# Peptides against a protein of PDB entry 7BDX: the designs that were tried, part 51

Target 1, 212 residues: chain A of PDB entry 7BDX
Amino acid sequence: EMGAAACTLLWGVSSSEEVVKAILGGDKALKFFSITGQTMESFVKSLDGDVQELDSDESQFVFALAGIVTNVAAIACGREFLVNSSRVLLDTILQLLGDLKPGQCTKLKVLMLMSLYNVSINLKGLKYISESPGFIPLLWWLLSDPDAEVCLHVLRLVQSVVLEPEVFSKSASEFRSSLPLQRILAMSKSRNPRLQTAAQELLEDLRTLEHN

## One batch from the design tools (peptide; aimed at target 1 I121)

Design b2_p18_6_s2 (made by RFdiffusion4, then SolubleMPNN; from b2_p18_6, 12 letters changed)
Fold by OpenDDE base, seed 3:
Structure b2_p18_6_s2 (fold): chain B 212 residues (1-212), chain C 212 residues (1-212), chain A 18 residues (1-18)
Amino acid sequence: as target 1 above (212 residues)
Amino acid sequence: as target 1 above (212 residues)
Amino acid sequence: SFNREKQEEARKELEFFL
């Protein structure tokens, strides 16, 4: 209980840039983010088909960890730190997103996707995650999720790739050949306005790239 | 391990007033500090004469908790919060300081004493802790510690009481009758310059009160 | 890049999930 409470507070205060700087300015940052990845991985492995008790201390703890990573990645220096010094954590997040089944751990999946999106704001971060083995198949796997928020954040991450010519050109052939166009088109008709907008924007971006 | 790391980071960033405000501005503060007291109490009870593994995750976690309380109490709004909304935690700290033997858990004892000293900066806080049952005997019990830092922080807390006439007048008879004068005089000759100074200042303050 | 700036603007609404 106390661990979850402490981590939740750390998550809450990490919404401040100054707090992120303070976290990263200390000698504890590297160790913390190393153990973060291990802890998240251990949690996901423990699920082995069990119904996630969403309100468990363990779940809350892992949500807070993912939230901290997201908030760190929201800040320029935090993105730099993750990209330069915590690549193992990024690899873990990518792996866990692949290991989680559609509909499984939706909240965690959203937080992890948000963290990757934030990392993608940095060109170096975008390059790193997009060059990860199986990244394109992973995006489509994630886009099969029944949850609208998961799908929204997948579309945002896809958009980050599509909008960067240097990154997109490297994977364009694989991207085009595997694109779940009908799924994205279905999302553009979603009753969820955020998902609808994101899907429409992505479709427009993709059409623009076909003409160039 | 992860809990200790998260709590240690929270301790580190709580050195900022803005972080303290952020902690207290959320709906999680009351719960966090409630569980903090329980966790610290559980730790002290588990010691039952065992040699404290100073580098254990459990020890580090509890040190971080005590550090957070200290940093919160260093801020005006934090003192107000503790005095108004977390009195149970203050009671727990006072109890634990009484339960710990001389030489036991020195680092924790120092942090807890520092938190009480910070609380004592608020007149309401000083009144609250000084009116606690057995407070004067507790001070003398703590002053028997072989550690110079423990004794230093006890002397500082005693000074907070002595310098406030409204508080001191209420306990002056008990204070004078039980004062370990020879012990304080010995501290005024300490090779530790901080302890030496604190003991000398307190002796001067006490002499001034005898003439008034 | 112009594209990164757009992404940063789009992110501002989602920066700090609590």
Scores: peptide ipSAE 0.021, ipTM 0.803, DockQ to the pose 0.103
OpenDDE base, seeds 1, 2, 4, 5: peptide ipSAE 0.019, 0.020, 0.020, 0.022; ipTM 0.802, 0.802, 0.803, 0.797; seeds 2, 4, 5 fail the geometry check

Design b2_p18_6_s3 (made by RFdiffusion4, then SolubleMPNN; from b2_p18_6, 11 letters changed)
Fold by OpenDDE base, seed 3:
Structure b2_p18_6_s3 (fold): chain B 212 residues (1-212), chain C 212 residues (1-212), chain A 18 residues (1-18)
Amino acid sequence: as target 1 above (212 residues)
Amino acid sequence: as target 1 above (212 residues)
Amino acid sequence: SFEAARQEEARAELEAFL
């Protein structure tokens, strides 16, 4: 209980840029984010057996950790830190997103996807995650999720790739050959207005790329 | 491990007034500080049996919790919160200071004493802690500690009582009758300059009160 | 900058999620 409470408070205060700077300016940041990755990995691996209560202290703790990473990645210095010094954490997040089944740990997936999106704001971050092995298949795997928020954040991450010519050009062939166009078209008709808009914008961006 | 790391980061960032405001402005502060008291109490109760490694994750976690309370109490809004909404935590800290033996958990004692001193900056806080059952005997028990830092922070807390006429007048008889004068005189000759000065100042303040 | 705009969007979205 106390660990989850402390981590949740840390998550809440990490919405501040100054708090992120304070976390990163200390001598403990590297170790903290290393253990964060390991903890998240251990949690996801534990899901295959025991019906972990989604409201358990452990789940809340991991949820808060993902929130902290997301908040750190929302800040320029945080992105630099993650991409330069915590690549293993980014690799872990990418791996865990692949390991989770559709509909499994939806809220955690959303936060992890948000963290990747935030990392993608920096060109170096976008390069790093997009050059990860199996990145394109991972996007499509995640886009098969029935959850609208998961799909929304996948589409936003895909859009970040598409909007960066230097990144998109490297994987354009694989991207085009594997694009789940029917799925994206279905999302462009979603009742969720955010998902609908994101899918429409992505389809427009993709059309623009085909004509260039 | 991860809990101690998260709590240690939370402690570090709680040195900021803005972070304290953020912690207290959320809906989780009450629960967090309630669990904090329970966690600290459980830890101290566990010391009577197992030789808890002083460098264990649990000890580091509790140390960080005491640090957070100290940082919260250093801020005006934090003092108001503690005195108005977290009195049980203050009662717990007072109890734990009584339960710990001389030389036991010295660093934790120092932080708990610092938190009480910080609370005492507010007249309402000083009233609350000084009106606690056994407060005067507790001060003398703590002043018997061989640790110079423990004794220093006890003397500072005693000084806060002595410097507030409205508080001191209520317990002046008990205070005078139980004052470990020889111990304070010994501290006024300490090789620790901070302890020496604090003991000298307290002796001067006490002399001033006897002449008025 | 484009980065600053995306950062602000990312923060606003996270605040809405929390």
Scores: peptide ipSAE 0.028, ipTM 0.810, DockQ to the pose 0.233
OpenDDE base, seeds 1, 2, 4, 5: peptide ipSAE 0.026, 0.026, 0.025, 0.026; ipTM 0.807, 0.807, 0.807, 0.809

Design b2_p18_6_s4 (made by RFdiffusion4, then SolubleMPNN; from b2_p18_6, 14 letters changed)
Fold by OpenDDE base, seed 4:
Structure b2_p18_6_s4 (fold): chain B 212 residues (1-212), chain C 212 residues (1-212), chain A 18 residues (1-18)
Amino acid sequence: as target 1 above (212 residues)
Amino acid sequence: as target 1 above (212 residues)
Amino acid sequence: SFEEALREESRRELEAFE
């Protein structure tokens, strides 16, 4: 309980850029983000057995951890830190997103995807994430999620790849051959306006790439 | 481990006034500080049995909690919050300071005393602490500690009482009759310059009160 | 680089709120 409460407060204050800088400026950041990945992994591995109540202190703790990572990645120095000093955490997030089934732990998936999206704003971060083994199949796996928020953040991450020619060129063949176009087209007709817009913009970006 | 790491980071960032305001502005603060007291109490109760290694994750967690309370109490709105909304935590800190023997958990005692000192800067906080049952005997119990930092913060808390006539007048008889004058005089000759100065200043303040 | 800064400015960072 107390750990979850402390972590939740840390998440809340991590929305401040100054707090993110303070977290990263300390000698504790490396250890914190190393254990963060392990804690998230332990939680996801525990889900295969007992129906851990989504409202458990453990789930709240992991949500707060994912929230902190997201807010750190929302800052330029935070992205640099994660990509340079906490690559194992990024690898863990990618792995956990692959281990979670469609509809499973939606809130956690959203937060993890938000963190990866934020990391993808940095070219070095985008390169690191996109060069991860199974990245393209993972995107399509995640895009099969019934949750609109999960799909929205997947589309944003896909757009991050598509908008960077240096990154897209490396995976363009695999991307084109495996693209779930019908799924994206269905999302472009979604009643969710955010999902609809993101899918439409991505389709426009993809059309532009086919003409170049 | 992860809880201690998160709490330690929260402690580090709580040195910022803006972070303290953010912690208190959320709906989570009441629960956090309620559980904080319980966690600290549980830790202190565990010390009577097994030699919990002072370097345990539990001890680091409790130090971070006490540090957060101290930093919250360092801010005017934080003092107001603690005195109005977390009185049980203040009572717990006073109780734990009484339960700990001289030389036991020195770092925790220092942090708890720092928090009480900070609360005592506020007149309402000073009134609340000083009106607590056994407060005067507790000060003298704590002043028997061999640690100079513990004694320093006790002297500062005593000074907070002495400098406030409205508070001092209520306990003046008990204070005068039980004052460990020889101990304070010994501290005024300490090789520790901070302790020496604090003891000298308190002795001067006490002399001024005897002449009025 | 200036190009990296332009790329970052073109993208809206996501904040995770409680």
Scores: peptide ipSAE 0.242, ipTM 0.834, DockQ to the pose 0.081
OpenDDE base, seeds 1, 2, 3, 5: peptide ipSAE 0.232, 0.238, 0.235, 0.235; ipTM 0.835, 0.839, 0.836, 0.837

Design b2_p18_7 (made by RFdiffusion4)
Pose (drawn by RFdiffusion4):
Structure b2_p18_7 (pose): chain A 212 residues (1-212), chain B 210 residues (1-210), chain P 18 residues (1-18)
Amino acid sequence: as target 1 above (212 residues)
Amino acid sequence: EMGAAACTLLWGVSSSEEVVKAILGGDKALKFFSITGQTMESFVKSLDGDVQELDSDESQFVFALAGIVTNVAAIACGREFLVNSSRVLLDTILQLLGDLKPGQCTKLKVLMLMSLYNVSINLKGLKYISESPGFIPLLWWLLSDPDAEVCLHVLRLVQSVVLEPEVFSKSASEFRSSLPLQRILAMSKSRNPRLQTAAQELLEDLRTLE
Amino acid sequence: ELEEFEEEVDEAVEESDE
């Protein structure tokens, strides 16, 4: 209970750039981010499906961990630190997104997809994520999630890699062969404006790159 | 005059999340949200045989109080703090909406309905408002108001209550059937565009979940 | 005034929920 309360407080204050700089400056953050991935992996493996039932100081603990990772990666030196020091944590995030079934732990998936988008803002972070093993199959599969907030953060991550045609050129062929053009087109007609324009903007960039 | 000027200044700066977080600790020593409800209750009681005066120092004081409550509930930890600590203030807001006759204190009713919408974004806040005494009769009473802005913010709150699970097993199925569907339909053909679109949106949501 | 204030509140809600 005490451990989760401290992680929740750290999640709250981690929204500040001044606090994020202080976390990376203290010589204990490396251990914190290594054991964070282990705790997130342990939490996901412990779930035999079901849902989560807002596990008392268990789910709030991992949510605080993913929330901290997301708020750290939201700051320039935070996403820089993560791609240099905590590449194993990025591997764990990408692995846990594929390991989590559609509809299972939706809040955890959005926090994790938000952090991958934030890390992709760093040039090395974009290279590391896009060059990870089944990255393209993971993207199209996360789009098969019924939750609209998960689809929105997948499209935002796809738009981020698509916005760097150099990195996008390495993962050619499968971007044309396996892309769920029909699902992205359906998302360009959603009554949710943020999801609708995200898919509309991604479709504009996808059609423009195939011709230009 | 001085009290209203300081409250208006606080309403201006309360649009910042940093300021809202700073306000939530101050409620301990000086019961800001506890005495806010008393001031709002005292103001409406003082309008015995009369309606609003406006441009007054007293009118802008309560407007600033309701505006501050709204700006606090607009921040996630603000609406979380209100439903945990300031449930009496939420009671007062819901009570004063019913106590105010139609056409009386229109600006105050709109600001109060905006704060209830914001608190409803919090899961416990939605339960607390929808399970409050006389809540459905209050929605009907507020929709009988001639002012379009008040009807708009009632429909926005009703839309917020209609969306999300609320157990869904006839707990929310009966809430939808008990609404003034005729008045919502009349407002869907309204000459006020903002009101017409809110009633249209609500009607789509009522039909979608039927 | 009310409309402007409403827009600011809606924006604050969106930002806070982010």

Design b2_p18_7_s1 (made by RFdiffusion4, then SolubleMPNN; from b2_p18_7, 8 letters changed)
Fold by OpenDDE base, seed 4:
Structure b2_p18_7_s1 (fold): chain B 212 residues (1-212), chain C 212 residues (1-212), chain A 18 residues (1-18)
Amino acid sequence: as target 1 above (212 residues)
Amino acid sequence: as target 1 above (212 residues)
Amino acid sequence: DLEEFEKEVEALIEKSEE
């Protein structure tokens, strides 16, 4: 309980760039993010059996951790830190997103996807994420989720790849051969306006790349 | 481990006034400080048996909690919040300071005393603390500590009482009758310059009050 | 296994295209 409360407060205040800088400027940052990955991994591994109540202290704790990572990744120095010094955490997030089934732990998936998207704002971050083993299959796995917010953040991450020629060119063949076009087309007709727009924009970007 | 790491980071960033305002402006503040008191109490109650290694995750966690409370109390809105909305925490800190023996948990005592001193900056906080049952005996109990930093923060808290006529007048008789003058005089001869100065200043303030 | 994961993804993609 207390750990979850403290972590939730840290999540809230980490929305400030100055707080992110303070976290990263300390000697505790590396250890904190290392343990964060382990904690998130342990939580996801525990889900295979008991219906952990989504309202458990443990789930709230892990959500707060994912939120902190997201807020850190929103800042340039935070992205640089994560990609240089906390790659294991990024690898863990990618792995956990693969380990989770469609419809499972939606809120956590959204936060983790937001963190990866934020990391992808930097070319170095985008390069690291997109070169991860199974990255493209993972995107399609995640895009099969019934949750509109999960799908939205997947589409945004896909767009980050598509908009960067250096990154896209390396995986363009795999991307084109596996692209769930019908799924993306279905999302472009979504009643969710954010999902609809993201899918439409991605389809426009993809069309532009096919004509070039 | 992770809880202690998160709490330690929250402690570090709570040194900022803006972070304190962010903590208090959220809907989680009341619950957080309530659980803080319970956590600190549980820790102190656990000390009666096992030599808990001072380096345990639990001790680090409680130190971080005490540090957060101290940082909150350093800010005007934080003092107002603690005195209005988290009195149970203040009562807990006073109780725990009484439950701890001289030389026991020095670092925690220092942080708790710093928090009480910071609360005492406001007349309302000073009034609340000084009117707590057994407050004067508690000061003398704490002043018997062999640690110079503990004694320093006790003397500073005593000075806050002495410098406020409205507060001091209510307990002046008890204060004068129980004052460990020889102990304070010994501290005024301390090799620790901070302790020496604090004891000298307090003795000067007390002399001024006897002549008025 | 990555290969098994890729196959599951392919199967899910195929189902989504149906």
Scores: peptide ipSAE 0.015, ipTM 0.741, DockQ to the pose 0.017
OpenDDE base, seeds 1, 2, 3, 5: peptide ipSAE 0.000, 0.012, 0.000, 0.000; ipTM 0.736, 0.743, 0.724, 0.730; seed 3 fails the geometry check

Design b2_p18_7_s2 (made by RFdiffusion4, then SolubleMPNN; from b2_p18_7, 7 letters changed)
Fold by OpenDDE base, seed 2:
Structure b2_p18_7_s2 (fold): chain B 212 residues (1-212), chain C 212 residues (1-212), chain A 18 residues (1-18)
Amino acid sequence: as target 1 above (212 residues)
Amino acid sequence: as target 1 above (212 residues)
Amino acid sequence: DLEEFEEKVEELIEKSEE
């Protein structure tokens, strides 16, 4: 209970850039983000058996951890820190997104995808995550999720790759050959306006790349 | 491990007034400080048996909690919050200071005494804690501690009572009749300059009150 | 293969705009 409450408060205050700088300027940051990855991994590995109620203290704790990572990645110095000093955490997030089944741990998936998107704002971060082994298959695995918010954040991450020629050129062949175009086209007709817009913009970006 | 790391980070960032305001402006503050008291109480109750290593994750967690309370109490809005909305936490701190033996959990005692001193900066806070049942006997119990920092923070809290005529007048008879004057006189000759000064100032304040 | 894929993507995008 207390750990979840403390992490939830830390998540809330980490929306401030000054708080992110204070966290990262301390001598505890490296250890904290190392343990964060391990804790999230342990939680996901424990899900195979018991229906961990999404409302459990453990779930709220892990959501707060993912939220802290997302807020840190929203700030330039936080992105630099994650990509330079906490790459294992990024690798863990990518692995956990692959280990989770469609419809499983939707809130955690959304938070982790938001963190990866925030990392992708930095070209070095985008290069690092997009060059990860199995990254393109992972995007399509995640895009098979029935949840509109999961799919939305996958589409935004795909868009970050497509809009960066230096990154897209390296994966263009694999990307084009495996693109679930029918799924994206179905999303462009979604009743969810955010999902609809993101799918339409991605289709326009892809069209622009093929005409050039 | 992760809970202690998160609480330690929250403690560090709570030294900022803006972070204290963010913590208190949220809907989670009441629950957090309620659980804080319960967690600290559970820790102190667990000490009767096993030599909990002062370096344990649990000890560091409770130190961080006490540090957060101290930082909140250092700010005017934080004092108002504690005295208006978290009185049970103040009662818990007073109780725990009574339950701990001389020389036991010295760091926790210091942090809790610092929090009570910070609360005493507000007249309403000083009234609340000084009117607590057994407050004067508790001060003398704490002043029997062999630790100079514990004794220093007790003397500062005693000084806060003595310097406030409205508070001191209510307890003056009990205070004068039970004052461990020989112990305070011994502290005024301490080789610790902070303890020496605090004991001398308190003796001067007491002398001034008796001549008026 | 790439040209056929580009044509298929274009056709699918055009069909999505219908």
Scores: peptide ipSAE 0.006, ipTM 0.729, DockQ to the pose 0.013
OpenDDE base, seeds 1, 3, 4, 5: peptide ipSAE 0.000, 0.000, 0.006, 0.000; ipTM 0.730, 0.713, 0.729, 0.715; seed 3 fails the geometry check

Design b2_p18_7_s3 (made by RFdiffusion4, then SolubleMPNN; from b2_p18_7, 7 letters changed)
Fold by OpenDDE base, seed 4:
Structure b2_p18_7_s3 (fold): chain B 212 residues (1-212), chain C 212 residues (1-212), chain A 18 residues (1-18)
Amino acid sequence: as target 1 above (212 residues)
Amino acid sequence: as target 1 above (212 residues)
Amino acid sequence: DLEEFEKEVEELIEKSEE
């Protein structure tokens, strides 16, 4: 219980850029983010057996950890730190997103996808995550999720790839050959206005790339 | 391990006044500080049996908790919160300081004493802690500690009582009758300059009160 | 074929705008 409470408070205060800088400026940042990945991995591996209640202290703890990573990745120095010094954590997040089934651990998937999107704001971050083995198949796996917020963050991450010619050119053939176009078109007709807009904008960006 | 790491980072960032305000402005502050007291109590109770290594994850976790309380108490709104909304935590800190033997858990005692001193900066906080059952005997028990930092923070807390006439008048008879004068005089001759100064200043303040 | 896929995407986008 206390660990989850402390981690939840750390998540809340990590919304501040100054707090992120303070976390990263300490000698404990590397260890913290290393153990973060291991803790998240342990949690996801535990889900295959017992229906751990989504409201468990462990779940709340892992949500807070994912939230901290997301808030760190929202800041330029945080992105640089994650991509340079905590690559294993990024690899773990990508792996865990692959290990989770559609509809499973929606809140955690949203936070992890938000972290990857935030990392993707920097070209170096985008290059790192997009060059990860199975990245394109992972995007499509995640886009099969019934949850609109999961799908929204997948579409935003896809858009980050599409808007960067140097990144898109490397995977353009795989991307085009595997694109779940009917799924994206279905999302562009969603009643969720955020999902609808994100899917429409992505379709427009893809159309623009085909004409160039 | 991860709980201790998260709590240690929260301790580090809680040195900021803005972070303390963010912690207290959340709906989780009450629960966090309630569980903090219970966690510290559980740790201290565990020490009577097994020599828990001072470097254990549990020890580091409890140090971080005590550090967070200390940093919260350093801020005016934090003192108000602790005295109004987390009295059980203050009572727990006082109890744990009584349960710990001289030379036992020095670092934890220092942090807990720093928290009480910080609370004592406000008249309401000083009144609350000084009116606690056994407060004066507790000060003398703590002043028997061989550690100079423990003794320094005890002397500072005693000075906070002595400098407030409304508080001192209520316990002046008990204070005078039980004052370990020879111990304080020994501290005024300490090779530790901080301890020496604090003991000298307290002796001067006491002398001034006897002449009025 | 990439050209066929591009055409299919264009046709689907056009149909989605109707």
Scores: peptide ipSAE 0.005, ipTM 0.742, DockQ to the pose 0.013
OpenDDE base, seeds 1, 2, 3, 5: peptide ipSAE 0.000, 0.000, 0.000, 0.000; ipTM 0.742, 0.740, 0.734, 0.734; seed 3 fails the geometry check

Design b2_p18_7_s4 (made by RFdiffusion4, then SolubleMPNN; from b2_p18_7, 8 letters changed)
Fold by OpenDDE base, seed 5:
Structure b2_p18_7_s4 (fold): chain B 212 residues (1-212), chain C 212 residues (1-212), chain A 18 residues (1-18)
Amino acid sequence: as target 1 above (212 residues)
Amino acid sequence: as target 1 above (212 residues)
Amino acid sequence: DLEEFEKKVEELIEKSEE
């Protein structure tokens, strides 16, 4: 309980850039983010058995951790830190997103996807994530999620890849060959306006790339 | 482990006034400080049996919690919050300081005493603490500690009481009758310059009060 | 045209499977 409360407070205050800088400027940052990855991994592994009540203290704790990572990744120095000093955490997030089934731990997936998207704002981060083994298959696995918010954040991450020629060119053949076009088209007709817009924009970006 | 790491980070960033304001402005502050007291109490109760390695994750966790309380109490709005909304935490800190034996959990005692001193900067806080049952006996119990830092912070808290006529006048008779003068005089001859100075200043303050 | 795009992407997918 106390850990979840403390982590939730840390999540809340980490919305400030100055707090992120204070976290990263401290001698405890490396250890914190190392243990963060391990804790998230342990939590995801625990889900295969008991339907953990999604409202458990453990769930709230892990959500707060993922939220902290997201807030850190929202800041330029935070992205630099994650990409240069906490790659294992990024690897863990990618792995956990692959380990979770469609519809499983939706809130956690959204937070993890938001963190990856924020990391992808930096070209170095985008390169690192996109060059990770199985990244393209992972995107499609995640895009099969029934949850609109999961799909939205996947589409945003896909768009970040597509909009960066240096990154997209490396994976363009695999991307095109495995693109779940029918799924994206279905999303472009979604009643969810955010999902609809994201799918439409991605389709337009893809169309533009095929004409060049 | 993760809880200790998160709390340690929260402790570090709570050295900023803006972070303290962010903690207190959130809807989670009350819950956090309620659980903080409970957690500290549970820890102290656990010490009566096993010599917990003072370097345990649990110890670090509780030290971080006490540090957070100290940092919150260092700010005017934090003092107001603690005195108006988290009195149970102050009661817990006072109780825990009484439950700990001389030489036991020195680092925790120092942090708790620092928090009480910070609360005592506000007249409302000083009144609340000093009017707590057994406060004067507690000061003398703590002043019997062999640790110079514990004694230093006790002397500072005693000085805060002595320097406030409205508070001191209420307890002056009990204070004078139970004052461990020989112990304070011994501290005024300490090789520790901080302890020596604090004891000398307190003796001067007491002398001034007896001549008025 | 979305249909034309769909067709082009389908053709691209088909070519990548050849």
Scores: peptide ipSAE 0.009, ipTM 0.733, DockQ to the pose 0.013
OpenDDE base, seeds 1, 2, 3, 4: peptide ipSAE 0.008, 0.008, 0.008, 0.008; ipTM 0.730, 0.731, 0.732, 0.733

